# Designs tried in a protein design run: peptides against a protein of PDB entry 8BZL. Part 178

Target 1, 228 residues: chain A of PDB entry 8BZL
Amino acid sequence: SYDRAITVFSPDGHLFQVEYAQEAVKKGSTAVGVRGRDIVVLGVEKKSVAKLQDERTVRKICALDDNVCMAFAGLTADARIVINRARVECQSHRLTVEDPVTVEYITRYIASLKQRYTQSNGRRPFGISALIVGFDFDGTPRLYQTDPSGTYHAWKANAIGRGAKSVREFLEKNYTDEAIETDDLTIKLVIKALLEVVQSGGKNIELAVMRRDQSLKILNPEEIEKYV
Target 2, 242 residues: chain B of PDB entry 8BZL
Amino acid sequence: SRRYDSRTTIFSPEGRLYQVEYAMEAIGHAGTCLGILANDGVLLAAERRNIHKLLDEVFFSEKIYKLNEDMACSVAGITSDANVLTNELRLIAQRYLLQYQEPIPCEQLVTALCDIKQAYTQFGGKRPFGVSLLYIGWDKHYGFQLYQSDPSGNYGGWKATCIGNNSAAAVSMLKQDYKEGEMTLKSALALAIKVLNKTMDVSKLSAEKVEIATLTRENGKTVIRVLKQKEVEQLIKKHEEE

## One batch from the design tools (peptide; made by RFdiffusion4, then SolubleMPNN)

Design b1_p19_4_s1 (from b1_p19_4, 8 letters changed)
Fold by OpenDDE base, seed 5:
Structure b1_p19_4_s1 (fold): chain B 228 residues (1-228), chain C 242 residues (1-242), chain A 19 residues (1-19)
Amino acid sequence: as target 1 above (228 residues)
Amino acid sequence: as target 2 above (242 residues)
Amino acid sequence: GTGTPKELIEKRYEELKAE
């Protein structure tokens, strides 16, 4: 069966394992990223945590370095592997080049890693898409997306996961220079975008912001409610 | 049989490499890319299928990549595979420049990548790259050049060619309209628009859906330029008026 | 087979160049 072959083209030129990995992403919680003028914002849908699960342990937004962070949709275990390798690369780059990675550089690294897992025997594709945000050394805010195939692009705004289509449609209509004129407006845009697919308002949203020359800040529910 | 389809580097009983053929099928579904060699330059024209409003401003064409000061390429097929190969082309070209203190000859760069592609068809545990490329370039040995390569690692020089969706029909049209020895860059641009208008799966050709790059020589330097949307619109308008 | 696609390509390139 072509469907079970990891690195095999179908007769019609499809890589089914990559396509199925993309389906795994679509089942994931929604994540959104927006690039503002001097801010990058990531928002993620909080899954209903089982009553006995510690909510603090379910972080969907992770720092890769001081200047770059990542949200993902899909298989959490797969994401952990990618995040760990990306963190090692960020540290290696600082040691060898004596500067932090650009957001594009680390995105390309992650993309190349994903691509390799689509072309090597004995390895399945990663079942994750990622939004990677941060600041380049020159202070330019960046947003990138990667998918299971290893494709990557730069975005002004984008979404991944279950509600990605609806969130993207919202962003396509509402992302304007006016809508991102201030940090607060940019944060509001992300929250409004997530509310298109997230039920029960701000309590089910995880939000992280990175401002120019500042570390990643995860907003608490009370801070999020101020924007709702 | 199914057993041969699942193995990347095994011949069928009929002597076919099905994984290479299936990789070529993936390219057949990709957006159309064409190249035309003229006396005074070369061009690439590519279909832009996905225009997303939220994309960050791409400084360079979505499907056309500058490789060095003297070469560019266009890609048809799997985007992630294309990114890997285009990066490799840049690295090969840069290493050559550092080693020999002169730009890599066009055909030598194409051959180096084709050897890599071929290796991915011959060595176990790897699938073919699902990508075809068109290369345009200038060097002191052969002047303006156009090459095509496929997933097998085969390549050839061309006066005009096409890859991706409806490539066979495009090639047929190019064969009919290409005038050997008389092709100017201006005429080549007009021909590119004519062919794309007939081969692209669009109701109407628009500048938003077409990327064009030209490679010329000015004052002893190679100039690679992506046409502005307004310039492409003018070309389309001229074609519609004829 | 454990390297990045880039590393794998580079390795193959060097192998082919040495032949």
Scores: peptide ipSAE 0.008, ipTM 0.484, DockQ to the pose 0.030
Fold by OpenDDE base, seed 1:
Structure b1_p19_4_s1 (fold): chain B 228 residues (1-228), chain C 242 residues (1-242), chain A 19 residues (1-19)
Amino acid sequence: as target 1 above (228 residues)
Amino acid sequence: as target 2 above (242 residues)
Amino acid sequence: GTGTPKELIEKRYEELKAE
């Protein structure tokens, strides 16, 4: 029976569609986020781009607004929907409140969107987790994670996707105040964390850096190699 | 049988709403939350299961939410569902305050949310919220209050109750040890630690694994306070010495 | 039930004691 893809409870109290969406995330490319003192850094594993693919179209790190960026793991098509809605909300907030969103605000918006898709008839959960980083208007760096269920938490550092466990274990051991004392050290921490699961060094890593009062910067491979 | 399991708005031949029951089962696997009403205050105590080193400091407890100046709640069940419901509670309370220029009475806030929960059990294409809540509050009508609500939209007032993992055992212990009319907030805190120590699936109760909030009245104002880790440690230590 | 919240709380408490 084409039972409408409704997220329902199992007899054991499980939401199978949410759990399966989390499995889809685990198959995604690894992403890592780290909050420094005056910097936020996102790193993503580059999938082997087919030689003929336009690299510009395969960006896994995107800006939501001038002060917020997001990396994701899981279904790229699902991510696009979430990103577009988040961007619209960021712009709407600027127009209505006359201030940019806080990182928590936009995270909560995304989380609420995801949660609604777990309770709506004829809808499946989003098959994505996201790392959302940025700066609040007061200059405080923030890192949040969301999952397919619509849960969200603030983190000092975290990882999502296929290599997330190994990356998190690395971060738990190596994230110290000393390790994030400078912007460069924070960037190095992200690179080292990704190298736990990514082979062949800087060529297979995408890095985005947002410094206090600066726009999102995507590092080129040569810039990444300077840190490795 | 399976046909009734997947639909939220269909009664089984036995008159059961399986999706509501399954939501309650999910809550039974969640961390334990306790509520205890005292003469001089009311408290919530909740199990903290997920201690992550990389988690950023949360100003407020993971499982306890301030709703307004006079009310707080704790949640057992699906965190994302809890976030939606707690946000709704805050919105309802704020709208009431704006409309009537006074805080919403505690029971009215609970009822408003319960109507929403019930709707998600009756209207097609929705699943129940996988969340039970304990509410603590103060109002000028009834003073200190403790309520419990479940996924069905049912609620009740309580002197002491428990939701989540091992809730039945906890309720039994509360029934035995709760002294009606003699319960101070201090004694309620001690009772909460005693019950959590026996009902949590941990070898040793530690302050890092317990969140406690108290609601009291000071100088004609409601004070909602989350206990510091050191205060919880002292309560645990006192319990171990007895 | 038709009662004050206090009465409902007391009634529920009595019901719980009787169980």
Scores: peptide ipSAE 0.011, ipTM 0.500, DockQ to the pose 0.011
Fold by OpenDDE base, seed 4:
Structure b1_p19_4_s1 (fold): chain B 228 residues (1-228), chain C 242 residues (1-242), chain A 19 residues (1-19)
Amino acid sequence: as target 1 above (228 residues)
Amino acid sequence: as target 2 above (242 residues)
Amino acid sequence: GTGTPKELIEKRYEELKAE
């Protein structure tokens, strides 16, 4: 069957391994990204950490550089490979170009990496989508999304993973200039969006905030509850 | 090593490269892209399918890419493959400029990419690119030019052509309505709207669903311009009145 | 597998068709 062959076209022109990788993403925990005026916010649903699991190992939001962070949905092991490669590229860029990467640049790098894994025999696609947020050197907030195929687009707001459809529908209705007028309103928008699919409120949400010229801040549960 | 080579594009007993044909099939489902060469310019018109409210306003066309100061392209097929190829085009063009201190000739850029495409059909461990491209450009050798390339690495120069969904029907219409030697950019724009209106799988053509770029020469410089939505609306309105 | 390059190609093609 053409669907079993890695990185081959079906007679109908489909790359089934890419489509199946997208199905793996849909089974992943929900992640949300929103671009505000001077803030970018990532939110993810917390899987109930098994009582014995170290919470440090379940981080779904990772810094790629001081000015860029990423959330993902799908295969955690695949995500680790992408994150590590992206981090190396960010550091390499700083050394060679003497400037931090733009959010678009690192997104394009990740997208190109993913695409190569869809075109080389003996490699399967990465089973991850990513939301990549950060600030360009000019202080412009950016949000990008990339999928297993290696496509990428810029977004005002987006969601990936299991609850992505419902969250996107919420964001399409509620993302307005007024809703992102302040940093606090932007954070509140992300929380409200996640609450469409996450049960039990702020305890099951991880939020990361990056403001202009500031480092990534992961909000604690108490800080999240202030916005609920 | 041998296992990777065994999954390469190979000839059928009938001498066909099915993986290339299947890649071309994927392109047939992509949004329609038109190219029309005029006496005073060249244009690309592309179907915009991804209209999402939450998309960041991409000042640049979703389907039309500036390659350098003298060339642009449109893509039909797998977006990720298109992004890789358009990046390669930019790199090739830039390397040439740095090496020779002049812009790369249009056909030479197209050929360089076509060699890459062809390699992905011949060498082990790769699949064809699921992308066709239309190229518009100007150079001092041939003036305004329009090219088409496909997953095989084949290319050709055209006066008018179409790739993507309903491309065969579009090409037939272009053959009927294209007036050789008499085509102005204005008439080419009108023709593009006419063809898109008939070939796009939409009940009504709207400016939000169409991207148009023109390439012209002004004061000895190439100007690549993406039409504003209002300008596209005017073209559609004019077509509806005829 | 043991075979001429032609035989290996033909075999692989048939395998791909059967999939």
Scores: peptide ipSAE 0.026, ipTM 0.506, DockQ to the pose 0.021; fails the geometry check

Design b1_p19_4_s1 (from b1_p19_4, 8 letters changed)
Fold by OpenDDE base, seed 2:
Structure b1_p19_4_s1 (fold): chain B 228 residues (1-228), chain C 242 residues (1-242), chain A 19 residues (1-19)
Amino acid sequence: as target 1 above (228 residues)
Amino acid sequence: as target 2 above (242 residues)
Amino acid sequence: GTGTPKELIEKRYEELKAE
């Protein structure tokens, strides 16, 4: 049965399953990443958690290692698989190479995994895009973005998910060297960018900050309101 | 009823591999890449389409990849497929170097990848790679070389060729203007700009939209150089003055 | 389906577009 050929070329040269996976990402909650001078910041739109759901279980920002974190847009179940594999690879790299992964290395690993799922029989593409941020061992801040196709690029700033277009337009206008001159200004830039598409202010934003030689810090709502 | 394994690229009743043909259609929509062989070097010229203000200005060539000290390639087609194949090329080249204590010959590297591409058209229920490549290199056996490969795993050596958007028109122009035995790298660069100016689907050719790499030999070593934007601007200006 | 591989692929893509 042709039903087993999940991702094949159309007559006009398109991979429709990859394009449809990108549509699934566009339905996801918005995520934003910004690289500052000595800081990386991730912001995510909080979905209206049903009143009875444990908010701790709906985290869209995850640590991959001590020096790398990821936000995603799209299918949460797909993201879990990618995150788990990435974490295993980060630990394996530390054991075998005796150094932490570079942000580019782990991004390439994730991208390669996604690409294989676009070419493997009986598998559909991952319905996720990811923003991957962190610090290389030399202290350089990095931001990468991946999509369902397995492409990846380095960015100064980017957005994924439902509001990504509007957020990117904002960042294209407002990302300057002056706007990221300090850690606080960089955080403020991310919050302002998310507020272009997030309703009801800072309560609906999850924000994570990573500074050089520091662990991932999730900001509480009170800390976020200080920047707004 | 021979269940056509829907998982594998299969022949049509007419003997066509439609998934390979459709992959080639995808490449036809990709940015133009040119390769030109000269007596004193080889070049790649590629259309740059992704100009985003928020990209981290890692001046890494978007479409031109260094494979080893003696080889580079350019890609037309799906970027994610290209990344996988270029990584594989680097691994093959490195494994050969470790095993034989000498650089892999250019054609052997091209052939090794082409075998992988071919396998994806025949085995394991996988789709073809939606990528064509141009390879430039130098080795002690054949000197400067230019190769092209496609999704089927076919390859060939060329004096000049083009892949991607408007490739047929570009090849026609190259056939008219390429002078065998008299081609200098300088003349090849001028020819590349001339062809790109006519084949790129842009109103005006700009240095921001063109990547050029040259491969030369200096003091018995291969030198792979990506031209600076200013150098490309000078080439464009010179062409506009002619 | 009784069609050629091309026809079956085209049909499948049309079905996916209609979903």
Scores: peptide ipSAE 0.021, ipTM 0.499, DockQ to the pose 0.025; fails the geometry check

Design b1_p19_4_s2 (from b1_p19_4, 10 letters changed)
Fold by OpenDDE base, seed 4:
Structure b1_p19_4_s2 (fold): chain B 228 residues (1-228), chain C 242 residues (1-242), chain A 19 residues (1-19)
Amino acid sequence: as target 1 above (228 residues)
Amino acid sequence: as target 2 above (242 residues)
Amino acid sequence: GTGTPKEEVEKLYEELRKK
């Protein structure tokens, strides 16, 4: 096994493998997350599923636990590893601590996992960024973002993937207290943000919403069209 | 196959650890962090670079971390590495408290982390942490303290120091203006603003771009406080009037 | 750089060995 330390510092202090992993994320489909008052919303760009591809296998939004879900941009195979590890941790936490994880806790877990893959021998960074949304046990909505480096921050709104820059610019202009005053307005904000980069309207958007004390709901295309 | 893993952090023919030096270069590009020890307290002042409207202000500070009731740190370098190290510091401090039923002495906490940093420079297949830290604290042994650590695992106590961007220039200014034995927290705050104003690559110093934390003793307890934006604005205004 | 990410890393390793 070529146990080469894959991630080393360049002479100018750069971790090129981390930077290249970030480039892999930029090639990924766009994902958007918005925290409302009592709602968290994830939206993702649907790539044209090949006619023969099972749509069930192309989920870009995944539940980590009953109170936490994640969208990602980048390498799908890498995402599966992270998601599985996170799910195991969520279950382990429930068993050992008798409470569900906080969104920050599971984000930190994922971030630490990613960071270790930037410093461990024979491992490359994960080629994924993630938007992690959910509710803490106290009912507070949370949105976090992680990148390939293992950095994480809390956000009101953010985007990752190919169209992330344009979507973020839109959100910076349009995210106001008035724009998130209601659940419906929050959903509308996410859809409008995605429409900056997604062609053909609601048909190419996957939208998931989590409300306080409710399970993750994936909206169908007809439900999305009501907000367009 | 095993031969390449052992070669990531090796001595050059000249006896240099290039991976450690390169990690230090990464730190040189990070935002400036200052630490100043006063007679009545210690402070950290850090440049805030990431001002995004969409950030959720959940964190106590972007660059200043509370470690325990008696210690805080600031970080220059790779944020993800910083998060790992600050978490480790908290765990070490907590384990010590549980084991000995007293807070960990400041230098012992710094040393414990430095041993971890050093290990990442010596064991094969790992890269150094791309992080320097400033530590402020109080303990019953030495009172108010300021430490600096680097990617090599070296550390030292300081009266005033700087890490990150333009750190060399900042240290030079601190050497000139630091009055040993006469430094009050008030004068230290003024000095921090003065140095940041000169070393930050900004046209005008604003309170939005500066985080300041103070560590003081009140009624036999350590108080770690992040200055409010208005307080920082007043410090900047006072500096501009002088 | 014109090389693959792997080649760039390998080049970095070679440079570190020659110094």
Scores: peptide ipSAE 0.021, ipTM 0.546, DockQ to the pose 0.031
Fold by OpenDDE base, seed 2:
Structure b1_p19_4_s2 (fold): chain B 228 residues (1-228), chain C 242 residues (1-242), chain A 19 residues (1-19)
Amino acid sequence: as target 1 above (228 residues)
Amino acid sequence: as target 2 above (242 residues)
Amino acid sequence: GTGTPKEEVEKLYEELRKK
């Protein structure tokens, strides 16, 4: 097996394959995440699905466990691999530790997996960034972001993908304690943020909400329109 | 030669490991980290670069990591690589403690990680870690200690040193101002602020952009403390008045 | 400096090295 080094340092100290993977993320559909007081919200730009494509197959938001969900920007095929690995780890953790994963734990797992693919021969970086949200067992809402390099940080709010810059600028201006005072206000904040870059209103937004001690709820278009 | 740039673990005709050199270039662009050994303790001082309004403020330290009760480190370079290495350091230290029922000696922990770093420069299909580390610690064998390691797996013990951006200028200043045998933690803190003020590419040094940790011995126990922002502000103010 | 990044780091080590 010609294990060629795919990800190498440039003379100026850059990892080009990681940077190029970040460019792949920037071409992806926009995703936004916001942590409220007792709620976490993910919103994703719906790509124009071909009329004949089953909408169920184009989900950008997925559950990793009962207490954790993820949105991603970038290569869907790469995301599938990460999601599957993360789900297995969540189940394994429940079996071995008898508690669900913390949001930080599963984020660190995903980040470590991504990092390994930046350092292993014959492997390219994952072309995805992810927003990971959920609740720790103590009921604390969490939002984490990962990138192709395997870095991760905790956020109050963040965005990834094509419109991420504009969405982040909006969130920096509008994320306040007052703006997240209620669940409804938090949902409204996510929708407003995503509308900075999504054309044609609520029909082009996928929105998921996780409340404390509740399962992931995907809002239907009618529910989204109530917040617009 | 471009042929050697595409391979992680080969020598050039001139005997150079280009991937290791290029990893060190990546570190040169990272935030500045200082380490200073004193008679009564050790300190790390690091530049904080990532100040984003939307970050969750729960991060006590961006660049300084507690490894165990007797050791801490600071990192310059690729954050994801740093996270992997700092986690490995913690695991090595824990395994040692479980096996021998005593804390791992400082140098032994540093060496164990350096062997891992070296392996990533020698075994096919791996790139070097784009990370340099400063280690501070205390053990019963050598007392207070400061170490530096690089992507090659080389390490050394230091009285004072610097990694990251403008490290050469910082080291020059440390050589001029470090008084061997007379260094107190108080003097070391003042020296750290002095050096950071000159080496950081900022118009004005602020407490928001500086992280400082001290390692001391109190009542036969190691105490690792991250200075509060107000304490760092006082140090900066004192320096501006001198 | 005209040295490689590795050589520059090694020189720095020699100048401040305790051991």
Scores: peptide ipSAE 0.009, ipTM 0.509, DockQ to the pose 0.015
Fold by OpenDDE base, seed 1:
Structure b1_p19_4_s2 (fold): chain B 228 residues (1-228), chain C 242 residues (1-242), chain A 19 residues (1-19)
Amino acid sequence: as target 1 above (228 residues)
Amino acid sequence: as target 2 above (242 residues)
Amino acid sequence: GTGTPKEEVEKLYEELRKK
């Protein structure tokens, strides 16, 4: 029944609900991802955790598997659904294929999930974009981005959320082979990129790093301040 | 545009979910509920609006629900929606216990309900639940916990928070008076009374209009207790003397 | 619906999958 179709084409070929979901993403906190040589780094703008809020429940960077992590911008509740589905898929893949997912594989899975919600009658799009980073089994670092439409691409560096434009402009100018020559330089690049839109330095940044054959590490504020 | 207000929860051109926002507005008109985490326990305090004048003593909690042996919640919003969600919480907790032979972790119960709430914001032909919840609990993983969830399916852990009428003012007061790391259950109770006294548009706070539940650990067991009216009266009296 | 919120969501989800 057309009456239940939430996401439909306009006469001019637009999927307005997808576009509006992208507007929801633009209102989200800024997230940045950078692929280094042997490191992937995610940075997120910390909304000032309300003084009485438990910081553990406000994390915007999460592991999908041992080799993959994700940051998102947009609707947190929507993101939770995507994250849970992705985690299940990662585990299922390990059980069925006996290897961890590639970053591309899990990105494609997430993208397909999002796309289905843009095409299924009676469902609205997910109001999230995601930066998905990790390592393939061969040790290759990867960065992907997905949007509410279910489109995905591989990136060297990218940003999503409210400050994404400014951060991307910074990354376009400053992402060089020299800038990512070391892990520390790569981390510094992410911090500098976030500082384009985040006030008050390291206190308002959540930073996560994943190195080859290492688990996701969330940096504490003191560790972040060393790079500022 | 009014056209987005009446339909299935869809995005506005600005990327807003108006139906969720309107559900949150409905909660703003509900009775005040407070949650405060202490070092030795956690509490819920709620405004009681329905007072049965014919009862000598109110032995039941209208707004505070025991979910299992280790968790309780308070609700703000549409009563019918609240009843459905609180029942669902109990069922989820029971199913988990049966499946795993251990109590459901607090955050997992909260998340399970939040996923349901979220679904009602995403699927066609459904409206958001007009309910926010405060959850208190204990588990072996994180000890005493306080959570808040809203109609969107978002949730967060808190040291102290408020939902319902005048929640913003209450939260501001909690931020000022909450001493991190030094909060005892006794001090939390006093703080709850202080905040309710200012948040409830009453000239005099009465024990009849306040429900308080505490969750503590005694001899390795969780104890959920709704304070008796006399106990609440004593707390109010103490506050008036200060 | 007379079902639990979960059941209602699951039913809705199933209906959406079949279409």
Scores: peptide ipSAE 0.012, ipTM 0.603, DockQ to the pose 0.026

Design b1_p19_4_s2 (from b1_p19_4, 10 letters changed)
Fold by OpenDDE base, seed 5:
Structure b1_p19_4_s2 (fold): chain B 228 residues (1-228), chain C 242 residues (1-242), chain A 19 residues (1-19)
Amino acid sequence: as target 1 above (228 residues)
Amino acid sequence: as target 2 above (242 residues)
Amino acid sequence: GTGTPKEEVEKLYEELRKK
């Protein structure tokens, strides 16, 4: 069957392995990204960690560099490979170009990596979508999204994973210039968006914020509860 | 029989490259792109399908890409494949400029990419790119030019052409209405709107769903301009009044 | 046309071909 071939077109022009990878993403935990005026915010639903599982090992928000972080939905093992490759590229860029990557640059790198795995025989697509946020050197906040195909776009706000549809619908209604006028309002917007699909409030949300010229800050549950 | 479809770079008993044909099927379902060559310029007109409110203000056309100061392209097919190819086009053009201290001739850029496309149809472990491109450009050798390339690596120069959804119908309309030697950019724009209005799977053509870029020469320089929404609205309105 | 859909499309393209 054409769907068993990893990197071939079907007779009707479909890349089924890419489509199936997108289905794997839809089964993943929900992630949300919002670009504010001077802040970028990532939020992810916490899966019920098994009683014996170290919560530190289930982080879905990862720094790629000092100015860039990523959330993902889909296969965690696949995400680890992408994150590691992206981190190496960020460091390489600093060494060779003497400047940090732009958010667009590293997004394009990740997108190109994903695309290659859709075009090489013997390799399956990555079963992940990613939200990539950060600041360019000029202080401009950026948000990008990538999918298993290697497509990427810039967004004001977006969501990926199992609850993405509901979260996007919320963001489409509530993302306004007024709603992101302050850092606090932007954080509130992300929390409210996640609460559309996450039960039990701030305890089941992982939230990270990056402000201009500041490192990634992961909010603790108490800090999140202040915004609820 | 189905055994031939599973391998990317083999001929069928009939001498067909099914993976290339299937890539072309993917393009047939993509948004429509038109190219029209005029005496005083070249244009690309493309269907914009993905208008999302949460997209960051795309300063650049969704489907029309500037390659260098003298060339632009539009794409029909898989977006990720398109991004890879458009990036490669830019790199090829830049390398040429650095090496020869002059812009790459339009046909040479098209050929260089077509060789890459062809390689992905011939060498094992690769699939064809699910992308067709229209190229517009100007160079000192041939002036204004319009090219089309497909997943096989084939290309050709055109007076007018279409790729993507309903391309056959569009080409038929272009053949009927294209006036050789008499095509002005103004007339080409009107023709583009006329063809898109008939070929797009929309009830009514709107400026939000159409991207148009023109390539002209002003004061010995190439000017690539994406039309503003208001300009496209005026073109649509004019067509509706005729 | 008298040809296959593919042949008809190819013919139409050839007619619009510059060279």
Scores: peptide ipSAE 0.000, ipTM 0.493, DockQ to the pose 0.013; fails the geometry check

